Peptides against a protein of PDB entry 7RZF. Designs and how they scored, part 57

Target 1, 358 residues: chain A of PDB entry 7RZF
Amino acid sequence: PFQEEHLKQLYKIVPIKDIRNLYVTFPIPDLQKYYKSNPGHYLGHLIGHEGPGSLLSELKSKGWVNTLVGGQKEGARGFMFFIINVDLTEEGLLHVEDIILHMFQYIQKLRAEGPQEWVFQECKDLNAVAFRFKDKERPRGYTSKIAGILHYYPLEEVLTAEYLLEEFRPDLIEMVLDKLRPENVRVAIVSKSFEGKTDRTEEWYGTQYKQEAIPDEVIKKWQNADLNGKFKLPTKNEFIPTNFEILPLEKEATPYPALIKDTAMSKLWFKQDDKFFLPKACLNFEFFSPFAYVDPLHCNMAYLYLELLKDSLNEYAYAAELAGLSYDLQNTIYGMYLSVKGYNDKQPILLKKIIEKM
Target 2, 358 residues: chain A of PDB entry 7RZF as posed
Amino acid sequence: PFQEEHLKQLYKIVPIKDIRNLYVTFPIPDLQKYYKSNPGHYLGHLIGHEGPGSLLSELKSKGWVNTLVGGQKEGARGFMFFIINVDLTEEGLLHVEDIILHMFQYIQKLRAEGPQEWVFQELKDLNAVAFRFKDKERPRGYTSKIAGILHYYPLEEVLTAEYLLEEFRPDLIEMVLDKLRPENVRVAIVSKSFEGKTDRTEEWYGTQYKQEAIPDEVIKKWQNADLNGKFKLPTKNEFIPTNFEILPLEKEATPYPALIKDTAMSKLWFKQDDKFFLPKANLNFEFFSPFAYVDPLHSNMAYLYLELLKDSLNEYAYAAELAGLSYDLQNTIYGMYLSVKGYNDKQPILLKKIIEKM

## One batch from the design tools (peptide; made by RFdiffusion4, then SolubleMPNN)

Design b1_p11_8_s2 (from b1_p11_8, 5 letters changed)
Fold by OpenDDE base, seed 1:
Structure b1_p11_8_s2 (fold): chain B 358 residues (1-358), chain A 11 residues (1-11)
Amino acid sequence: as target 1 above (358 residues)
Amino acid sequence: GPTIPDVILRI
């Protein structure tokens, strides 16, 4: 366990790769014995959330951070770390103190709201879905989706999260949250901008770094973090599947898509799954417009329209991804293409939201 | 090679 001399430290680290990262780390108790309640995962889910009113949304709005991950990591015997990791922009590298202030404001919001049983239930349901289908998903078709989910959870949480959340333990959530304080912080900034400004070398890997005590005035600023009205708990994830029914294969099931609707304005093809037997569907829509590619101006307008549409759908993208749904929008030489993929149960909800923004 | 997190946890 870190002694007081190891807390409230700032490490400036020179990377081998051209990366800019901030790691805000908190020593926490060993949580392995609490696998049934997994309070670290609950906090990681909220702190690492990407929806409206999240920590990441505010830090992105300021142009300081690209990505954020929050979660528990194994340490040495008898303790763990809770880590908030962000990918820093060049501007964000200049605002590390303010970024960390926002982290503590979000943590203070979590304290003020207290543990939410509905959030625990969503984590439980998401984990149950992930577990139920982990062995059934063949790697080839969903590696890109897994890569997206892996951006939100440390690889350790995805691999070691015993999928069986069974017990809501608000006391343990509060216990971990009480360790996420400025007096218990270790900060590491990773940037090539520290090259030639380091005075220490790490013994095992030769990593160059500088260690500094965080000034007491900075610690006090973080301790006095107020409630920021921009931070809100996430809304309920409406995309979490609850129906996993697989319809029986029809006796007349075609090996290829069959034309099931043919009208002047639309053609519809359908193929039942005869191979994977998963409660998943792929909806693909091709839209034809005689105006989409008439001239360069119309091409550019169609491009800008889809970029704006994608931006307007960002509020749902994260929640859909967590629930194993994805959408894609592309310009085509004839108009546009829409694809909705994942669990079939909540696809109509996502499709409706896309159409409402169109 | 070691991840930067591994270095951070050791220093």
Scores: peptide ipSAE 0.043, ipTM 0.765, DockQ to the pose 0.285
Fold by OpenDDE base, seed 2:
Structure b1_p11_8_s2 (fold): chain B 358 residues (1-358), chain A 11 residues (1-11)
Amino acid sequence: as target 1 above (358 residues)
Amino acid sequence: GPTIPDVILRI
């Protein structure tokens, strides 16, 4: 267990690779016994969210961060870590204190809103989907994983315990959130810019680093993090599948796409899956315009239109991805191509959102 | 080799 002397520390680390990363780490109690509620996953889902009003959205808007991951990690026996990790831009490397301030502002927003049962339910539903459709792991890897899990879970639950959320425990969410405080922080900045500025070497791998105490004034600045009005809880993910029914194969099912609609304005081909039997579909649309490629101006306009359309759909991209949906939009010499792929159940919702932005 | 997080957790 970390003593007080190990808290409020800054580590400047020289990487072998040309990478810029920030790790904001909090020692937390061992949450293994709370696997049925998994409060660390709840917090990781929100802190790591990529939608509008998220921590990442704000940090991206400032040009400081490219990616963000939040979640729990196993530590030594009897404690864990909660880690917020970001990929830093060159500019973000200069604004680490302000990035961490925004992290604490978002955490303060989570405290102010309190635990949300609907968010827990979404995590539960997403995990249930992931469990139901997990690929069969390689037998050796699977067996080794199960053997490890047996130390933490009842035998009957070993196959499901990693995925199935059963209990909404707002008290445990608050307990973990109370550990995400500046007085409990360990910060690591990873950058080649620290080369020649380090005074220590890690014993195991020879990693060069410098350790510094975080100034009390900086800790106090983070402790006084206000509510930033840009931070909001995510909206409900409307793309999470709930219906996994596989329709029976039609009697007249063709091994190839059949033309099922032919009109002056549209042709439709359909092929039922006769092989995989998954509740997934691929919708592919080609739109034709005689003007799309008629001259360089129209080509540039069509390109710009599609870039603007993609940008306008970014609000849905993350929620769709979490729900196992994806879309693709491309310019063609004849117009545009749209593809929607993933779980069948909510594809019409995503398609409608795309068409409404077109 | 260890991930950078592993180094950070050991320091």
Scores: peptide ipSAE 0.035, ipTM 0.758, DockQ to the pose 0.298
Fold by OpenDDE base, seed 5:
Structure b1_p11_8_s2 (fold): chain B 358 residues (1-358), chain A 11 residues (1-11)
Amino acid sequence: as target 1 above (358 residues)
Amino acid sequence: GPTIPDVILRI
């Protein structure tokens, strides 16, 4: 367990690779016994969210961060860590204090809103989908993983414990959230910019670092993090599949796509899956315009249009991805290509969202 | 090699 002297510390670490990372770490209690409620996963889902009003969206808008990961990590026996990890831009490296302020503003937003049962239910549903369609692991890897899990879970639950959320425990969410405070923080900045500015060497790997106490003024600034009005809880993920029915193979099922609709303005080909038997579909649309490639101006306009369309769809991209849906938009010499892939149940919803932005 | 996270957690 970290003593008080190990808290409110800043570590400046020299990497071997040219990377810029910020790790904001919080010692937390061992949550293993709470696997049925998994409060650390709930918080990781929200803190690591990439949708509108998320922590990442704001930090990206500032040009400070490229990626963000939030979640619990195993420690030694009897404690864990909650870690917020970001990939820093060159500009973000200059704004680490402000990045961490934004993290605490988002955490403060989570405190103000309180635990949301609907968010827990979405996590539960997403995990259930992931469990249902989990690829068979390699036997050796699977056996080793199960052997490890048996130390923590009843034998009956070892196959499901990582995926099945059963209990909404707002008290445990609040308990973990209460550990995510500036007085409990350990900050590590990883950058080559610290080369030649370190005074310590880590014993295991020879990693060069400098340890500094975070100034009390900075801690106090983070403790007084206000509600940033740009931060919002995510909206409900409308793309989470609930129907996994596989339609029976039709007697007239063709081994190749069959033309099922032919009109002056459209052709439709269909092929039923005869191999994978998954509740998934691929929708592919090719749009033809005589103007798309007529001259360089029209080509540039078509490119710009598609980039703007992609940008306008970013609000749905992450929610769709979480739900096992994806889309792709490409310029073609004839116009535009659109694909929608993944679980078939909510594809019409995603397709509608795309069409509404077109 | 060690992941940077492991170094950070051990320091």
Scores: peptide ipSAE 0.042, ipTM 0.779, DockQ to the pose 0.309
Fold by OpenDDE base, seed 3:
Structure b1_p11_8_s2 (fold): chain B 358 residues (1-358), chain A 11 residues (1-11)
Amino acid sequence: as target 1 above (358 residues)
Amino acid sequence: GPTIPDVILRI
């Protein structure tokens, strides 16, 4: 276990590759016995959320961070880590203290709102979907994984333990959230900008680093993190599928798309899935405009329109992705292409959102 | 090779 001397430390690490990363690490209790409630997953889902009012959304808006991952990681025997990892921009590398302040502001927002059962239910539902449609891993990889997890789970639960959330435990969420404090932090900054500024070498891999104590004034600044009014809990994910019905293959099903609707303004082709038998669909729309590519001005306007449309849809992109939905928008020489893919149940909702922004 | 997280957790 980390002693007090290992807490409130800053590590400046020189990478081999040109990468800029920040790791904000918190020692947490061993949560293995709480796999049915998985409070670390709940917190990772919220801290790692990418929607409006998320930590990532704000840090991106500042130009400091490209990506964010939050979650628990296994440690040595008897403890775990909660890690917030961000990919830093060049500007973000200069604002690490402020980035971490925003992390603590978001964590403070989670404390203020308290554990939300509906968020747990979404995590449960998402995991159930992921489990139900998990592609059979390669048998060798699967068996090796099962052998590893048998040390932690009952044999009867080994197949489901990683996916099935069963118990909402707000007490355990609060317990983990109470460990996410500045006094319990270990910070690592990974950047080539530290080359020639290190004084230590890691024994196993020869990684060059510098260790510094985080100043008490900085710790105090993070401890006094206020509620940032830009941070909000996510809205309910409307894209989570609930209907998994697979329609029977029609007798007249063709191996190629058949024209099922022909009008003056639209043609519709349909092909039923005859191979995968998943509750998934692929909706492809080709929009034709005689004006789309008439001249360079129209081409640029069509490009700009699509970029603005994509930007306006970013609020749904992450929630859709989590729910196993995706969309693609592309300019074509004839106009625009739209694709909506994934679970069919909530595709109409995503399609409606796209059309409302068009 | 080792991930940066593995290095960080060993330091």
Scores: peptide ipSAE 0.049, ipTM 0.802, DockQ to the pose 0.320

Design b1_p11_8_s3 (from b1_p11_8, 5 letters changed)
Fold by OpenDDE base, seed 1:
Structure b1_p11_8_s3 (fold): chain B 358 residues (1-358), chain A 11 residues (1-11)
Amino acid sequence: as target 1 above (358 residues)
Amino acid sequence: GPEIPDVILRI
């Protein structure tokens, strides 16, 4: 257990690699006994959320942060940490106090809204999907999915075999949330900009750092974090699969794609899966336009169009990725390529969202 | 996400 002397500390750390990171850490009780409710995962899911009204969305809008991860990490025996980690821009490195203020504003929003059973149910459903297919997915697909999940969760949350959420415990969520306070904070800033400005060396790795007490005025500023009207709870994830039915292999199933529709405006090829036997599909669309590559101007316009389209779809990308769906949009010499991949059940919903933005 | 350096937990 950290003594009071170890709280409200700022560590300025010199990295070996050229990285800029902020770690906001809170000592929390050992949550291992609460694996059935996993209150740390619930909070990590919300704090680490990337959708509209999220902490990350606001910090990105200011140009201060590129990525955010929130979750629990194992500590020494008898305690854990809750950690909010962000990748800092050069500008964000100058606004660390304001970044942390926004973290506490988001945490205050979570206190004001209280624990949400529907959010717990989504976490349960997502974990059930991940667990059900963990051993069935090929290592490459699994690694790609883990890499996607690792973008949102600490490695320990991805590796926790505790996929089975069984009990909604709002009392435990509130208990952990009560530990996420300025008086319980440890801040680490990792940047090469601290080179030559350190006065301590860590014994195990020789890492150079400086330790400073966070001023009481800064702690008070964070304690008085108001509700920021830009922060909202996420909307329900419409992409979570609920149907996992695998259709039987047809007797006339071809080993190669068969042409099932041939019209003046479209050709459709279909192949039933004969190898993986997963409730997954790959939808691939090639669009042909005589205007796409007529000249450099049209080529640049087609490129800009796809970049704007991708940007307009960012609101769905995170929710789709959590649900094991992905899309890809590429320029081709003939026009454009669209792919939608993952669980088949909600692919039509994602495809509709893409088409509505086109 | 970036691996949280062990140093942050040890200092």
Scores: peptide ipSAE 0.035, ipTM 0.746, DockQ to the pose 0.547
Fold by OpenDDE base, seed 3:
Formats: sequence, structure tokens, C-alpha cells
Structure b1_p11_8_s3 (fold): chain B 358 residues (1-358), chain A 11 residues (1-11)
Amino acid sequence: as target 1 above (358 residues)
Amino acid sequence: GPEIPDVILRI
């Protein structure tokens, strides 16, 4: 276990590659015994959320961060880590203290709102979908993974333990949140900008680094993190599939798309899946306009339109992706292409959202 | 997510 001397430390690390990363790490208790409630997953889902009012959304809006990952990681025996990792912009590298302040503001928001059973249920449902449709892992990988899992889980639960959330434990969520405090932080900044400014070498890889104590003033600033009104809990994910019915193969099913509707303004082609038998569909729309790409002005307008449309859909993109839905929007020489892919149950909802923004 | 390099956990 990290002693007090290992807490409130800043590590400046020189990477081999030109990368800029921030790791904000908290030692937490071993949560393995709580796999049925998985409080670290609950917190990782919220802290790592990419929707409106998320930590990432705010940090992106400031131009400081490109990506964010939050979650638990296994440590040595008897403890784990909760880690918030961000990819830093060049500007973000100058604002690391403020980035971490925003992390603590978001954590404070989670404390203020308290554990939400509906969020747990959403995580449960997402994991159930992921488990149900998990590709058969390569037998070797699967067997090696099972062998490792057998040390931690009952034999009957080995197949499900990583995915099946069963118990809402608000007490355990609060317990983990209580470990996500400035007094328990370890910060690592990875950047080539520290080249020639390091005084230590890591023994295993020869990584150059500098270790510094985080000033007490900075720790106090993070301890006094207020509620930032820009942070909001996510809305319920409307894209999570609940119907997994596979329609029977039609007797007249063709191995190629068949024209099922032909009108003056539209043609519809359909092909039923005869191979995968998944409750998934691919909706592809090609829009034709005689005004598309007629001249450079129209080309630029069509490009700008799609960029604006994509931007307006960003609020749904993450929630859709979590639910196993995706969309694609492209300019074509004839107009526009739209694709909606994934579980068929909630595709109409996503399609409606897209059309409402068009 | 990117595997957090073990280096960060060992330092």
C-alpha cells in the first residue's frame, strides 16, 4: 500500500513518443469482492462520460483535453487504483492544475447528487447487452482469462461476473468517492516538454522522470473545489436496446438487396440477414440533389452543412455508441450519405434525432 | 482505453 509519502506526488515523465497525457490516480481498496455491485464501474461510467455536462465535454470546450478515460485498475494485492486519464492538448499541458480542479468539481457534483439507481440500472443493461452479444473470444484467450478469473469468482459465475451487475450498493459508491480526494492523489504528466528537466530514471525501462511534492496550496485549492454549474449528470440513454427479437427469415429472402419500394422520390432496397442472425440492422440513405456539387460554392455549403449537422448530433453520438448504435454522415458527389448501424430496436429513435437536426 | 503504462503505477 502507498504510504503517506507516496501521496500528493507529481511525476513528470518523458515519453519516447510525442504524447501528452495526464494520469490522476487514487489508491482505493480492493473492490474485487464487490464485483456484483462494481462501484468502480459506476463511477468510471460517470467520470468517463462524454455527453453534455460531462467532465470531458467541459475540458474539450476549453481546448485542454481531447479524450478522457475513467475507471478502476487492478493494483498489487489488497488495493486497486481509480484512474482518470486524459489526452492533453498543448494548451492543456499548461493548465494541468485547472484540469484536475475540474475533475474534483465533477467528483464533488457526484457527491452532491448521490448514487443514482437509474444510472446503475443503465450500466447493468449496457453490460447485459455487451455480454449477450460478446463475440466468442478466441478459445486460447478465453481459457487463459477464465483461469485467471477462477481465482476471484465462484465457478458458476466465472462467465458472467465481469458483466452481470446484480446489486445496487450506494454505500460502496460513496466509499469509493471518499477515496477520490486531493489528499489521496498521485499525478503523472507525460510529455516530451520535460526532456532535460528530469533527475530520476526508472529502473525497468529507463524512463526519465522527475518527482515533486504537490504544493499544499494546490491540494487546498482542489479540496475547496466548488460545484461547477456546467457539470450535470447524463440523461438516460434512450438508445439501449430492450427488444432482441430476431425476425424469421422470409421464404422469398434474396441473397442480394431487392427493390421493395419504388416511387418518384425514393427507392428502397432491402436484404434480410441470412448469416449472422443478430438483432442488428444497417440503414443506409443516399440523398441526391441536383444542386449538390454544381459549383465550389454549393460544395462548400454542403460541406459546412454536414459539419454543422455532425456537431449538432454530438450530444447523441456517445450515448448511441454505448448502446451499440452508430451513425455516419458523408458528402457525396450527388449529395449526402447517411448510415445508421447497430441494434435495430432503437435505430428509429436515432434516425428521428438525425432527421430532426436536418 | 489506453493501457496505463505500468511505469506510472510503479513509480
Scores: peptide ipSAE 0.038, ipTM 0.774, DockQ to the pose 0.580
Fold by OpenDDE base, seed 2:
Structure b1_p11_8_s3 (fold): chain B 358 residues (1-358), chain A 11 residues (1-11)
Amino acid sequence: as target 1 above (358 residues)
Amino acid sequence: GPEIPDVILRI
């Protein structure tokens, strides 16, 4: 168990690789017994969210952070960590205190909004999808994993315990969120810029580091984190599949795409899946324009149009990805190519959103 | 997610 002397510490770490990372860590109680509610996953989902009004969106907008991960990690027996990890830009390395301030502003927003049952339900539904379509792990790896899990879960629940959320526990969410405070923080900054500025060496890997106490003034600054009006809870993810029905193979199903529509303005080919039997589809669209590559100006306009279109769709990209949907947009010498892939159930919703931005 | 170096958790 961390004593008070282990809290409010800053570690400056020299990496072997040229990487810049920030780890903001919080000691939390062992949450293993609460696996049915998994409050750490709920908080990790929100803190690690990439949509509009997210922590990452704000930190990206400032040019300080490229990626963000939030979640719980196992510690030693009887405690865990909640960790917020970011990939720092060169500029972000200079603004670590302000990055952490924004983390605490987002955490304060979560406190102000309180636990949301709909967010828990989305996490539950996403986990159910992930479980249902989990690829068969290699038998040896699977057996070893199960053996490890048997120490924590009843035998009957071992297969589902990692994925199946059953209980909405707002009290436990609030309990974990109450541990995410500046007085309970351990900060690690990983950068080659600390080379020659360290005074300690880690015994296991020879990692060079410096340990410093975080100044009380900085802790107080983070404790006084206000509500930042840029931070918002995510909107509901409309792309989460709910229908997983596999349609029967049609009597006239061919092993190759068949032309099912032929008009002056469009041709449509269709092939039913005869191999995988998954509730997934691939929609591919080729748009033809006689103007797309008629001259360099039109080529550049077509390029710029597609870049703007992609940018306008960024608000949906993360939510689609979480739901197992993806899209791709490419310029072609004839015009534009669009693909939509993943679970078929919500593909029409994503396609509609793409078309509305076109 | 990126493997959080064990070093950070042991320090």
Scores: peptide ipSAE 0.032, ipTM 0.759, DockQ to the pose 0.597
Fold by OpenDDE base, seed 5:
Structure b1_p11_8_s3 (fold): chain B 358 residues (1-358), chain A 11 residues (1-11)
Amino acid sequence: as target 1 above (358 residues)
Amino acid sequence: GPEIPDVILRI
């Protein structure tokens, strides 16, 4: 357990690689015994969310951050860490204090909204999907993983414990959220810009670093983080599959795509899966426009149109990805290509969203 | 999960 002297510290670390990272770390209790409710996963899901009104969305809009990860990490015996990690832009490296302020504003938003059972249910459903369709691990890797898990879980639960959420525990969510405070923070900034400005060397790897106390005024600024009106809880993920039925192989099933619709304006090919037997589909659309490649101007307009379309779909991209759906949009010499892939159940919803933006 | 360098957690 960190003593008070280890809290409210800033570490400036020189990397070997040309990377810029910020780690905002909070010591938390050992949550292993709470695996059935997994409050750290709940908070990681929200803090690490990439949708509209998320922490990442705002920090990206500022040009300060490229990527964000939030979640719990195992520590030494008897404690864990909750960590918010961001990949910093060059500009973001100059705004670390403000980035951390935004983190505390988002955390304050989570406090104000309180624990949401529907968010827990989505996490549960997502984990259930991930468990159901988890690829068979290699026996050696699987055995080693199981052996490790046996230290923490009953034998009967070892296979499910990582995925199966059973208990909504708002009290535990609030308990973890209460540890995510400025007075409990450890900040690490990783950048080559600290080269020649360090005074310590880490014993294990020889990593050069500088340790500084975070000024009380900065801590107080973060403690007084207001509700930033740009932060919102995510909307319900409408793409989470619930139907996993595999349709029987039709007697007329062809080894190749069969033309099932032929009209003046459209052709449709279909092939039933005869190999994988998964509740997944691939929808591929090719759109033909006589104007797409007429001249350089039309080509540029078609390019710009598709970029704008992609940007307009960003609100769904992350939610679709979480639910095991993806889409792709590409310019072609004849027009555009659209692909929708993943679990078949909610593909029509995603397709509808795409078409509504077109 | 971020490959949080163990160094950050050990310092």
Scores: peptide ipSAE 0.035, ipTM 0.767, DockQ to the pose 0.642

